Peptides against a protein of PDB entry 5H65. Designs and how they scored, part 38

Target 1, 294 residues: chain A of PDB entry 5H65
Amino acid sequence: QYLERTPLCAILKQKAPQQYRIRAKLRSYKPRRLFQSVKLHCPKCHLLQEVPHEGDLDIIFQDGATKTPDVKLQNTSLYDSKIWTTKNQKGRKVAVHFVKNNGILPLSNECLLLIEGGTLSEICKLSNKFNSVIPVRSGHEDLELLDLSAPFLIQGTIHHYGCKQCSSLRSIQNLNSLVDKTSWIPSSVAEALGIVPLQYVFVMTFTLDDGTGVLEAYLMDSDKFFQIPASEVLMDDDLQKSVDMIMDMFCPPGIKIDAYPWLECFIKSYNVTNGTDNQICYQIFDTTVAEDVI

## One batch from the design tools (peptide; aimed at target 1 T86 S121)

Design b2_p12_8 (made by RFdiffusion4; failed a check: the pose's geometry)
Pose (drawn by RFdiffusion4):
Structure b2_p12_8 (pose): chain A 289 residues (1-273, 279-294), chain P 12 residues (1-12)
Amino acid sequence: QYLERTPLCAILKQKAPQQYRIRAKLRSYKPRRLFQSVKLHCPKCHLLQEVPHEGDLDIIFQDGATKTPDVKLQNTSLYDSKIWTTKNQKGRKVAVHFVKNNGILPLSNECLLLIEGGTLSEICKLSNKFNSVIPVRSGHEDLELLDLSAPFLIQGTIHHYGCKQCSSLRSIQNLNSLVDKTSWIPSSVAEALGIVPLQYVFVMTFTLDDGTGVLEAYLMDSDKFFQIPASEVLMDDDLQKSVDMIMDMFCPPGIKIDAYPWLECFIKSYNVTQICYQIFDTTVAEDVI
Amino acid sequence: DALNIDDVMEYY
């Protein structure tokens, strides 16, 4: 009934901060390599970070495999422990600690594992069969998180990361403070270990064109715009294909802008200290499947 | 990989 759209030339003449409903074509976008759009964002210090690569994580987990699990830290009231020996893997030993709920191991889909000396591949397989996995190492007096460079929790396809600057790391026995040992809410796991969780976000720069003007608008969200979780997309081939197709739909390579579909959205203007623009309250996924 | 997940499941 009252749906009206503001031309871009009218927006460029106005001061910030304001909000606009617009319709424009996506002339171009960055990043050209879409996997680079997935960033980690700390809600406490507002820093933006890259997600570690497989090679980065492989280095950490292989380095963890050189250390011997400490027998003194095995079989507590918090967890049962099991050590596996290996052959033809530089004498590696793998420790898996099964976390108990009130002195009893829960079902595998409710059981959290702590693992010393495991590979990324093994941790991912364990994450399918069990509730979740925390990479750990034998500290002086207790098990401790392997490294904040690696995920503090792998749950399903989500690798949860913490902020190195804002976190004050606590040892594993502090998991006793969790209300139960079956739900394993990631924020609750992070609080018990003194970790400030990072948030996955899609970060992209759109060049919008409606024929009256041109404007750069940022995309920064976790799951609203594509209806695809940023927290899952790097570990899910189907979700990656969906992002590829949506961006190919709005901005196909090689063909002209005349043939592109329109993008209906809101944008907010703001002062940085020049005026910048950002998409908000917008989804392309409700009308596109 | 050397960790047998079936063994882990069995042990569990």

Design b2_p12_8_s1 (made by RFdiffusion4, then SolubleMPNN; from b2_p12_8, 6 letters changed; failed a check: the pose's geometry)
Amino acid sequence: DSLDIEEVLKYY

Design b2_p12_8_s2 (made by RFdiffusion4, then SolubleMPNN; from b2_p12_8, 6 letters changed; failed a check: the pose's geometry)
Amino acid sequence: DFLDINEVLSYY

Design b2_p12_8_s3 (made by RFdiffusion4, then SolubleMPNN; from b2_p12_8, 6 letters changed; failed a check: the pose's geometry)
Amino acid sequence: DSLDINEVLDYY

Design b2_p12_8_s4 (made by RFdiffusion4, then SolubleMPNN; from b2_p12_8, 5 letters changed; failed a check: the pose's geometry)
Amino acid sequence: DSLDIDEVLETY

## One batch from the design tools (peptide; aimed at target 1 K241)

Design b2_p13_3 (made by RFdiffusion4)
Pose (drawn by RFdiffusion4):
Structure b2_p13_3 (pose): chain A 289 residues (1-273, 279-294), chain P 13 residues (1-13)
Amino acid sequence: QYLERTPLCAILKQKAPQQYRIRAKLRSYKPRRLFQSVKLHCPKCHLLQEVPHEGDLDIIFQDGATKTPDVKLQNTSLYDSKIWTTKNQKGRKVAVHFVKNNGILPLSNECLLLIEGGTLSEICKLSNKFNSVIPVRSGHEDLELLDLSAPFLIQGTIHHYGCKQCSSLRSIQNLNSLVDKTSWIPSSVAEALGIVPLQYVFVMTFTLDDGTGVLEAYLMDSDKFFQIPASEVLMDDDLQKSVDMIMDMFCPPGIKIDAYPWLECFIKSYNVTQICYQIFDTTVAEDVI
Amino acid sequence: SDEIALAEYIASS
């Protein structure tokens, strides 16, 4: 009834901060390599970070495999422990600690594992069969998180990361403070270990063109725009294909802008200290499947 | 804060 659209030339003549409903074509976008759009964002210090690569995580887990699990930290009231020996793996030993709920191990889909000396591949397999996995090492008096460079919790396809700057790391026995040992809410796990969780976000720069003007608008969101969770996409091939197809739909490589579909969206202007623009309250996924 | 941090991040890239 009252759906109207503001041309870009009119927006460029106005001061910030304001909000606009627009319709424009995606002339171009960054990043050209779409995997680089997935960033980690700390809600406490507002710092943006790269997600660690497989090679980075392999280094951490292999380095963890050189350390011997400490027998003194095995079989507590919090967890049962089991050590596996290996062959042709530089004498590696793997410790898996099964976390109990009131002195009783829960079902595998509710059971959290703590693991010393495991590989990324093994941890990912364990995450399918069990509720979740925390990579750990034998500290002086208690089990401790392996490294904040690696995920503090792997749950399903989501690798949860914490902020090195904002976190004050606590040892594993502090998991006793969790209300139960079956729900394993990631924010609750992070609080018990003194970790400030990072948030996954898609970060992209869109060049919008409606024929009246040109404008750069940022995309920064976790799951609204694509209806694809940023927290899952790096570990899910289907979600990656969906992002590829949506961006190929709005901005196909090689063909002209005349043939592109229109992008209906809101944008908000704001002062940085120049005026920048950002997409908000917008989804391409509701009308596109 | 988020908006500024994002703008600075893009500019630095």

Design b2_p13_3_s1 (made by RFdiffusion4, then SolubleMPNN; from b2_p13_3, 5 letters changed)
Fold by OpenDDE base, seed 5:
Structure b2_p13_3_s1 (fold): chain B 294 residues (1-294), chain A 13 residues (1-13)
Amino acid sequence: as target 1 above (294 residues)
Amino acid sequence: ELEKALAEYVASE
């Protein structure tokens, strides 16, 4: 993809939709706090959602832990089951189902756990030992996903979420359709369970200034702009520092804009109607921030 | 506690 550079003053005079290559300084951006810029986006219905907080997940899993695992659903051809009774004041029943590959239990780093009645803390600890964890509940005839308000799949520190609007949940036995029951690719798991996976995205508004004009451009990107996955940044302090450093580099605090580095990016214009008013908006696309700045 | 029990279970299979 190649486009000639266009000054912002020229872009501001043109009708939408169009695509441009620009070179501008990042005058300012919002939100300023990184955790506020990470959202969940559905690729089908395009709904933007907040990433659930730990407190929200605690409530969901606490509620799930009040339900008793159904003994009839334990130990199938798909998984082996074991039950623990916690030694806390409530004495919760926790059922863990170890998914088998062709009737054989895989290594821990290849094993998918289906957990029934676990707390967030317990699930997170297990996700560091095993390949993946799915929070489940006992359905009428099979295990089912616990709640789409919680992750449908946890791999290490990554929480995978599904769209409530676009998903049509299927029972856990549909995991049998997966030929390889060791890698547990999130998209494959989602497809088997009828889930439309949500995408972690950075959502930010940039104020761009090239000296000829100023415009605001919307950024919605998963892993290209920063070359850092939005799906991992919330759980990794080093990645958070990296994003902060990049933003500070382009928009250093306490420094005049004349000393700011130039940002090269692609933007597309589009029309937005608000009542009787027609407005042209801009979105950054297909852009990777380079470490080498001019 | 639970993690240790689960690890032992997998190792025994």
Scores: peptide ipSAE 0.061, ipTM 0.799, DockQ to the pose 0.011
OpenDDE base, seeds 1, 2, 3, 4: peptide ipSAE 0.044, 0.047, 0.043, 0.044; ipTM 0.774, 0.786, 0.785, 0.774

Design b2_p13_3_s2 (made by RFdiffusion4, then SolubleMPNN; from b2_p13_3, 5 letters changed)
Fold by OpenDDE base, seed 4:
Structure b2_p13_3_s2 (fold): chain B 294 residues (1-294), chain A 13 residues (1-13)
Amino acid sequence: as target 1 above (294 residues)
Amino acid sequence: SLEQALADYVASQ
C-alpha cells in the first residue's frame, strides 16, 4: 500500500472516510499508564471492556469454591478426576480433572486441567505446570465453564476471555469434538465450548502534531504497532518496559516537542455519531513503529 | 461498527 504523505492541515479539511500517510510528532498520549491501555475486544459485537483485575478474579473463584464438586461427574471418558480437601479450617474441596487424549493421560505440557473450587493462586500455579487450565463447575449433567467473567482458558500467564454477549456456552463434554487434545488452541477450545473469544488490544489516543495542524488519532492494535502482543504485556515486565521505552522515545518527558522524533504512520478517517452531531474520527492502522526514527 | 464502538469507548473514558 502506497500513499503520499499528507500534512495534517490538509487532512483536517477533508471529509471522511479517507486514508492517509502522515509524518507527525506525538505531542501527547492517553492513557499514560500502560495497564490502562490494554482492553478486551469482541470481534463480533465490537464491545470493548476492561481486563478483569486480580481482585475480580479472586471473588469469582472464591464463590466457585463454595460449591461442592458433583461425584457423578467425575472420571469420564474425557478426563480422570482427583479430589483434594484443603487443610484450611473450612476443608475446601478442590477437584482437578485431567483431560485425556484418546483415553490416555497426556504429558503435563500437553495436558488440559479442569478445575473446580480452586483459588486464583492455585489455578495459576497449576497453569505453570500444565498446558492449560479451565475453571469449571458442576452442572446438571456435565461440567460447565465456571464464569465468563473469568478466563475460560489459562495458558501459562495468558488469560483467555470470552464475550458474554456473543457466547452460547456448551458443556465440557463438547471438548470431545477436538481430535487433537494436546495442543489446546484457544480458538478451538472456544469453538467447542460455544465461546466467542475476546481479543487483547491496546487502546490509546495519540495527539499528533506536524507543525501544520493537530489531530487526535486512536490506536487500537493487538500486536502490530509495538510488535508486542497486548495479550502478553500485562504479565511480562520486560514487555512492559519495552512499550514504555517506545512511548518515551516518541514522547520524551522533560523536553520540548521541537526535539521529539517524527512518527510516520497511516491513519484513516471515519464518521461517527455523537448524539445529534456527526464527527470525524481518526484511527491509526497498518503501522509498526520502527527503530529508525527520523 | 468497530469505528463507532471505538469512538464511543474512548469518549466514555
Scores: peptide ipSAE 0.424, ipTM 0.913, DockQ to the pose 0.841
OpenDDE base, seeds 1, 2, 3, 5: peptide ipSAE 0.422, 0.422, 0.420, 0.421; ipTM 0.912, 0.912, 0.912, 0.912

Design b2_p13_3_s3 (made by RFdiffusion4, then SolubleMPNN; from b2_p13_3, 6 letters changed)
Fold by OpenDDE base, seed 4:
Structure b2_p13_3_s3 (fold): chain B 294 residues (1-294), chain A 13 residues (1-13)
Amino acid sequence: as target 1 above (294 residues)
Amino acid sequence: SLEQSLAQYVASE
């Protein structure tokens, strides 16, 4: 896919949709804070939403903890159950269900836990020891996913979310359809439970200037632009530092734009309806920032 | 569309 480089002044005169290769300086970008640029989007309905905050999750799990695990749903062919009574004043019941592989309890690094009544802190601790954790609740006839506003799957520090609009939740026993109950691939888990997984994306607005013109281009990217997964950046200080360094390189603070490095990228134009107005927007695509800045 | 959603989302921020 080769395109001739086009100056921004020429692009600004063109009708959409079109694709361009450009060379421009990053005059500015927003949002300035990295954590604000990480969003969730649905590949099916294209809804964009914020990544839930810790406080949001605390509320959800606190609410879940008010429910008592149903004894009738413990110890099935799919999982072995263990119940704890917390030492706090409330004596909260916590149920952990260890999912078995062909009737055998797997090693911790291969084991999926289903947890009822756990706090965020407790869930996070378990996710660091076991392969995966699913927050669940007792349904009428089976365990069910607790809430799509919370992660449906936690693997280490990665929280996997599902789309409320597009998902049609199925009960936990549908995990039986998975032949491999050791790797716990998020997409497979989601499929079994009727979940449409949301995707982590960087969402940013770049103000680009090549000396002939200025335009704003949107960046929506999962892992290509920075070569860093949006799904991991929020939980990894080193990755955050790397992204910050990249942005500082292209848009260094304290110096004039004349000294900024050139950014080469692809942008596409498209028409957007805004009420009665038709406007042209631009989006960066198929671009990886290179260390070779000219 | 994806483009429409993105544009609307950014505009709302």
Scores: peptide ipSAE 0.367, ipTM 0.896, DockQ to the pose 0.841
OpenDDE base, seeds 1, 2, 3, 5: peptide ipSAE 0.356, 0.348, 0.356, 0.357; ipTM 0.891, 0.889, 0.892, 0.892

Design b2_p13_3_s4 (made by RFdiffusion4, then SolubleMPNN; from b2_p13_3, 4 letters changed)
Fold by OpenDDE base, seed 5:
Structure b2_p13_3_s4 (fold): chain B 294 residues (1-294), chain A 13 residues (1-13)
Amino acid sequence: as target 1 above (294 residues)
Amino acid sequence: SLEKALAEYVASQ
């Protein structure tokens, strides 16, 4: 995409909506803490949600563990089931269902587990050994997704979430529609289960200053701006450090703004109505930051 | 235990 560069002072005088290319310094940004900037976004209803904390998930899985797995739902053509009774947690029953590919159990690294009654800790351990884990519960006629407040799919350290508003959940047997039951693509799993996947996004507000004017621009980006996936950053210390380094580079603490590097980006203006008040807001789009821009 | 049982699966595949 190409646009002529426009100074902020000119942009601030123009009506919305419009698109601009700008060159400005990042005077400040919020939130300052990375974990606060990572949200879940629905591509359909556009709701923004907080990423659930492990404490939230603990509660959900504890509640799920109070339910007894239905024996009649075990060992179908889709999966083989095994049940354990814990010794230390009041005899909690945990059911693990190993999804088969054409009637054959796949290798662990390509195997999807369905788990009933598992704790967060147990699920996390399993996700490191198996391709994917889905927390489920026994429904009336089939296994069902446990709760959209929890991940519908866990792959390694990545938690995939679905939108409660836009999803129309279907039972687990709908995974049969997937031809390949060894490559568990989150979007395919979501589609089969009637889930609208939420997207991890960086949500930040940048205060931009090019010397002619100052404006605030909203950033909502999944993986383009930092070239780091928002979906992975919370569970990867190195990625977190990378984002922090990028932000420190553009907005170094204890240094005057005159020494800040220049940021080139695209912004779009749009109208926002708050009651009777109308204002023009700005959003960064289609932008990748480069470390060589000074 | 659950972990041991599942570990056996991993080892068998």
Scores: peptide ipSAE 0.190, ipTM 0.855, DockQ to the pose 0.011
OpenDDE base, seeds 1, 2, 3, 4: peptide ipSAE 0.181, 0.130, 0.188, 0.185; ipTM 0.849, 0.825, 0.857, 0.853

Design b2_p13_4 (made by RFdiffusion4)
Pose (drawn by RFdiffusion4):
Structure b2_p13_4 (pose): chain A 289 residues (1-273, 279-294), chain P 13 residues (1-13)
Amino acid sequence: QYLERTPLCAILKQKAPQQYRIRAKLRSYKPRRLFQSVKLHCPKCHLLQEVPHEGDLDIIFQDGATKTPDVKLQNTSLYDSKIWTTKNQKGRKVAVHFVKNNGILPLSNECLLLIEGGTLSEICKLSNKFNSVIPVRSGHEDLELLDLSAPFLIQGTIHHYGCKQCSSLRSIQNLNSLVDKTSWIPSSVAEALGIVPLQYVFVMTFTLDDGTGVLEAYLMDSDKFFQIPASEVLMDDDLQKSVDMIMDMFCPPGIKIDAYPWLECFIKSYNVTQICYQIFDTTVAEDVI
Amino acid sequence: SYFNGFADSPYTS
């Protein structure tokens, strides 16, 4: 009834901060390598960070495998422990600690594992069969998180990371403070260990063109625009294919802008200290499948 | 057919 659209030339003449409903074609976008759009964002210090690569994580987990699990930290009231020996793996020993709920192990899909000396591949397999996995090491008096460079919790396909700057790391026995040992809410796990969780976000720069003007607008969201969770996409091939197809749909390589579909969206202007623009309250996924 | 922007991803699912 009152759906009207503001041309880009009109927006460029105005001061910030304001909000606009627009219709424009995606002339171009960054990043060209779409996997680089997935960033980690700390809600406390507002820093943006890269997600660690497989090679980075492999280094951490292999380095963890050189350390021997401490027998003194095994079989507590919090967890049952089991050590596996290995062959042809530089004498590696793997410790898996099964976390109990009121002195009783829960079902596997509600059971959290703590693991020393495991590989990324093993941790990912365990995450399928169990509720979740925390990579750990034998500290002086207690089990401790392996490294904040690695995920503090792997749950399903989501690798949860914490902020090195904002976190004040606590040892594993502090998991006793959790209300139960079956739900394993990631924010609750992070609070018990003194970790400030990072948030996954898609970060992209769109060049929008409606024929009246050209404008650069940022995309920064976790799950609204694509209806694909940024927290799952790096570990899910189907969700990656979906992002590829949506960006190919709005900005196909090689063919002309005349043939591109229109992008209906809101954008908000703001002062940085020059005026920048950002997409908000917008999804391409509701009308596109 | 489509453009595969994740073709060179360092991440393995």

Design b2_p13_4_s1 (made by RFdiffusion4, then SolubleMPNN; from b2_p13_4, 7 letters changed)
Fold by OpenDDE base, seed 3:
Order: sequence, then C-alpha cells, then structure tokens
Structure b2_p13_4_s1 (fold): chain B 294 residues (1-294), chain A 13 residues (1-13)
Amino acid sequence: as target 1 above (294 residues)
Amino acid sequence: SFYDGFKDSPFKT
C-alpha cells in the first residue's frame, strides 16, 4: 500500500486505529541489552513470555532425571531404546529412544532422539550430534513430553518452546502421524503433539523524533526488521554483533541526535483501555532495515 | 548403524 509520509506532529493528533509511513530519527530505545529484548510470543493467545534461562532448564531436567524410565515403554514400533546407568552414587538411569522411519533407523544427522532422564548438558551435547532431541518422561501408557516449561524440541542450539495455555498435549506415539520422520520440522512435530509453538520475537520500544514531534512505538518482530531471526540470535555471537551494530548505527552512543540517520518505517496506532483511561499506542510494522545501512 | 555405535553412555559427567 502506498502511504504518504506523515509528520509525527500530525499523527499525534489523530484517532486510532490508523497506519502511517514516517521518517524519523531513533532518539533512544529500550531495552538496551539484546537478551532482554528477545521474548516468546504465542500466535493464538498473544501472551509474551520470557525465554527460560539455563538455570530454569537445569532444574526441570534435574527433576526429570529423578524419575526412572518405565521398561514397559521401551522399544516400540516407533523407536528403539537404550538405557544407561550413571556411575554416580545415585545410579541415575537415562533412556535414549531413537525414532525410526518406517521401522528403520535413519542416519544420525536425520535422527530424532527422545531423552528421558538427561541433564541439560547431556541433552545439548546430543542435540549437537544428532538432528533433533525431545525431552520426554514416562507416562502411564506412553512416553510424554517432559514439560512445556522446557523446550519440546531442541535442534542444535535452537530451543523450540510451546504455549502452556493453548497447547493440548498428546502422547509421543502421535509422532507416527508424520510421514517424513527425517526432517523433523518443528511445526510438524508441534502439530503431532498438540503443541502451539511459541515464536521468538524482538520486543523493543523506540522513541522516534522527526523534529515535529516525539512518539514511542514498540517493535515486535521475529525476523523482518533486522533480517535476523530472533530464534537464532541468543546463541550466535556474530548475529548478536550484527544487531548491536545496527542499533549503534541508528542510535550511536556519544553523538548528538542531529547526526543520527533517518529511519523510514511504518507504524500503526491502536487504542488501549486501562480502566477508564484510553491511550493511543503505536507499533512498528512491515519495516526492514535497508542493506545499505547494514 | 549409529544406534549400534551408541555403545557407551553419552552422559559421562
């Protein structure tokens, strides 16, 4: 859609909802730390959640490791199972279930592992070696996903999370519905297990100034604005540096705003009601940082 | 198969 450029002073006087094209300078932004800007968003209920910290995951997996794998659930048509007992004093049992494709074990780089009783460190090591890992526990009749507070799927360094509110979990045997048991697409796995996948998003507040007015607009974006996936940035130093570089370019520290580059973007206004108070808020949408700026 | 190669516990802490 062609939108004419509108000055901020005019926008600030208009009712919501509306869409605008603007040209403004980024006076400031929050949060300043990248890790604080990355959140999990549910596409159904729209709840924003924090990305779990390593310490949180350690607790979940440690608790899971206190449970003994059920022998009756080992070695099904879907998976072959191996059990290890740790040499520590507690003798922790760990089960690894190798998911088969049409009764045949796939190549290691295409294999899904179901892990029962593994620690975070152990799971991460396995996810780096194999295609995919799902943390599981023994249910009454079948293996089940361990906990939606932990990733339902780990692929390399990427942790895939599900929405606790919107998901209706199904047992592991529902993976049988997947025709392709080699690629393990996160959305397909989620669908089979009754999970609503959460999306990694950048959540930031931009203070925009075009010389006629100042407004705050928030950014909630997965991969368009920076052309960097929010899902990958937390585990990739180079991507983190790239995002930092972009933000430093638009809002350089120690330099006056007069020297800042102009940002062209789209914003939409919307009404927010808190009790008796009606507020107009603004969101950046359909905006990508130009490559010439990167 | 990689399954057969998984003889040793990967969980050596």
Scores: peptide ipSAE 0.039, ipTM 0.662, DockQ to the pose 0.021
OpenDDE base, seeds 1, 2, 4, 5: peptide ipSAE 0.006, 0.021, 0.006, 0.026; ipTM 0.308, 0.510, 0.308, 0.636; seed 4 fails the geometry check

Design b2_p13_4_s2 (made by RFdiffusion4, then SolubleMPNN; from b2_p13_4, 6 letters changed)
Fold by OpenDDE base, seed 5:
Structure b2_p13_4_s2 (fold): chain B 294 residues (1-294), chain A 13 residues (1-13)
Amino acid sequence: as target 1 above (294 residues)
Amino acid sequence: SFYDGFADSPFRT
């Protein structure tokens, strides 16, 4: 989209909604810590949620591990089941169900595992070896997703979460609706299980200054702005370093703002009503960090 | 000055 550059002083005087192209410096940004800027966003109800911490997941999986897998739900047409009893931890039983594709077990890199009674550590180890892992529990008639407060799907280091408000969970046998039981696309798995998947997003507030005025612009983006997926950044040290380097480039510490780089970006204005007070807010959109910066 | 330093933006639109 072609928009003429508009100075911030002019933008600050205009009514919303409007779209602008601006050239400004990043005076400051919030939050300063990367981990605090990554959230989960529901595309339906638009609720922003915190990404669960390891401690939160430990509690959920510990609770799940207190339940004994139901023998009646093992070894179906959909999956083959194996059970282990731990030597320690009061003889905890762990069931792993290997999902079959048309009656045949796929290769490890294409196999979906359903896990009952696993700890976070055990689940993570399995997810690194196998393509996909779903934490489950024994329901009345079928296996069910363990808890939407935990990932509904783990692929390598990526944790996929679902919206508690918008999801209507269906039993595991609904995975039979998937024709291809090897690729395990997160959206397809979510659809089969009645889950509305949450999207990882970077959420930041940029204070922009072009010398004519100062405004705060909101950034909510999943993978376009940094050209780094928000879904991967929390589990990848190199990606974290890349984001930190980008932000340090835009807003270098210990340097005067006069030496900061000029940033060209799109912002849109919108109205927010807080009781009787109307406020104009701004959001960054359709803006990407240049490849030569990364 | 604050306006010095014309360079290509590290952002692409």
Scores: peptide ipSAE 0.026, ipTM 0.511, DockQ to the pose 0.030
OpenDDE base, seeds 1, 2, 3, 4: peptide ipSAE 0.023, 0.021, 0.019, 0.024; ipTM 0.486, 0.496, 0.427, 0.494; seeds 3, 4 fail the geometry check

Design b2_p13_4_s3 (made by RFdiffusion4, then SolubleMPNN; from b2_p13_4, 6 letters changed)
Fold by OpenDDE base, seed 2:
Structure b2_p13_4_s3 (fold): chain B 294 residues (1-294), chain A 13 residues (1-13)
Amino acid sequence: as target 1 above (294 residues)
Amino acid sequence: SFYDGFADSPFKT
């Protein structure tokens, strides 16, 4: 898009919706903590959700681990099943189902595991070794996804989540619809299982100041703004450091705003109705941190 | 008026 620069004071007087190119300084931003800025967004219903905490997942998987795998659902044409009994006081049963490709077990790095009765720790260990893991439970007639409050797919360190509101879950046997049972593309898995995948997004509010006015602009972006995927940042210390460094550069602590760098970005205005009050809000779009900053 | 000082933007469009 080609837009002339507009001062904030002029923008603040105009009706929405409009698009603007601005040059301003980042006076401040919220939230300050990176983990608070990463959310899950549904592309269908547009609900923003918190990324589940490890403690929340522990509870879900612990609850799932109290359920005994149904023997009648083991060893189908889709998967081979192995059962372990833990040596702990409870003698917990853990079922791991190895998904086959046309009746043949694929290589370990290409094999999807369905895990029933596993703890978070056990699931994470398996995901690190086999890459792709789906937490499941025994349904009445088939294996089913354990809980949409937990990941429907874990690949390495990446947790893929689905929208509870928009998903209409289908049983595990629907994975048969996938021709390629080796790559396990999250979107394909989601489609087969009736899941609307949630998208990891950075959600921030920037307070922008160009000396003519002050404007709050909303940032919701998955991977373009920082050139860092929101889906990976929480599990990668280096990526976290990079984001922190970028934000510190834009808004350096202990320094006056006069010394802050100028930011050029696109913002769009839009109307928001809050009861009887109509307000204009602003969102950053089509803007990327310069490569020399990263 | 804008703040004083000009530098290359760390953002690009």
Scores: peptide ipSAE 0.027, ipTM 0.401, DockQ to the pose 0.029
OpenDDE base, seeds 1, 3, 4, 5: peptide ipSAE 0.024, 0.024, 0.022, 0.019; ipTM 0.392, 0.401, 0.385, 0.538; seed 3 fails the geometry check

Design b2_p13_4_s4 (made by RFdiffusion4, then SolubleMPNN; from b2_p13_4, 5 letters changed)
Fold by OpenDDE base, seed 2:
Structure b2_p13_4_s4 (fold): chain B 294 residues (1-294), chain A 13 residues (1-13)
Amino acid sequence: as target 1 above (294 residues)
Amino acid sequence: SFYDGFADSPFTT
């Protein structure tokens, strides 16, 4: 976008909505901890959700593991099933369903696993080996997605989540609608199962100061701002370090703001109704800061 | 066997 640079003092006096190009220093930002800044966003209802913690997932999968797989739902045209009984005192039954492509089992690296009764640890081990895993449960007539509070699809270390509010879940047999049963594109899987996929986003509040004024700007971004995918950052130490480095560069600890680098970005103003009060808020958009770091 | 890849699973060990 082409916009002339506008000082913050001028922006603060103007009505919304408007778009601006600014040059300011990052006085401070919230939250300070990276894991707190990564959220899940629904593109349909726009609800922001927390990324479930491992402990939360453990509970969900543990609960799922208390259910016995229905024998009637095993070994269909869509998948071949194998059952394991754990050696623990509970004798837990775990079903793994190997999805076939046109009646043929694909290569392991292309095979989608449907897992019933697995723990988080077990599921993670399987996802690392087979890449694509869907946690499922036995429904009345078909396998169904286990729980939208857990990932609907796990690929390697990536957890794909769906919106509980916007999704209208369909049974597993709807995967038959996918012509290609080898690539397992998350969006295609979601569509087949009636899931509205959530998007990983960085959510931060920046306090910006250009010497003429100070304003707070909201950042909600998936991959543009840092040139780092929010979907991957939580599982990659190097990416985490990169984000931390970027933030430390713009907001270095122990240094006065006068020595901070200038941040060039685009912000848009918008009206927000808070009860009876109407306020103007600001959001960063179409901005990449990583280029300034390189 | 395709399923041999599952031999190293936590379910079979």
Scores: peptide ipSAE 0.042, ipTM 0.728, DockQ to the pose 0.022
OpenDDE base, seeds 1, 3, 4, 5: peptide ipSAE 0.031, 0.040, 0.037, 0.036; ipTM 0.728, 0.723, 0.714, 0.704

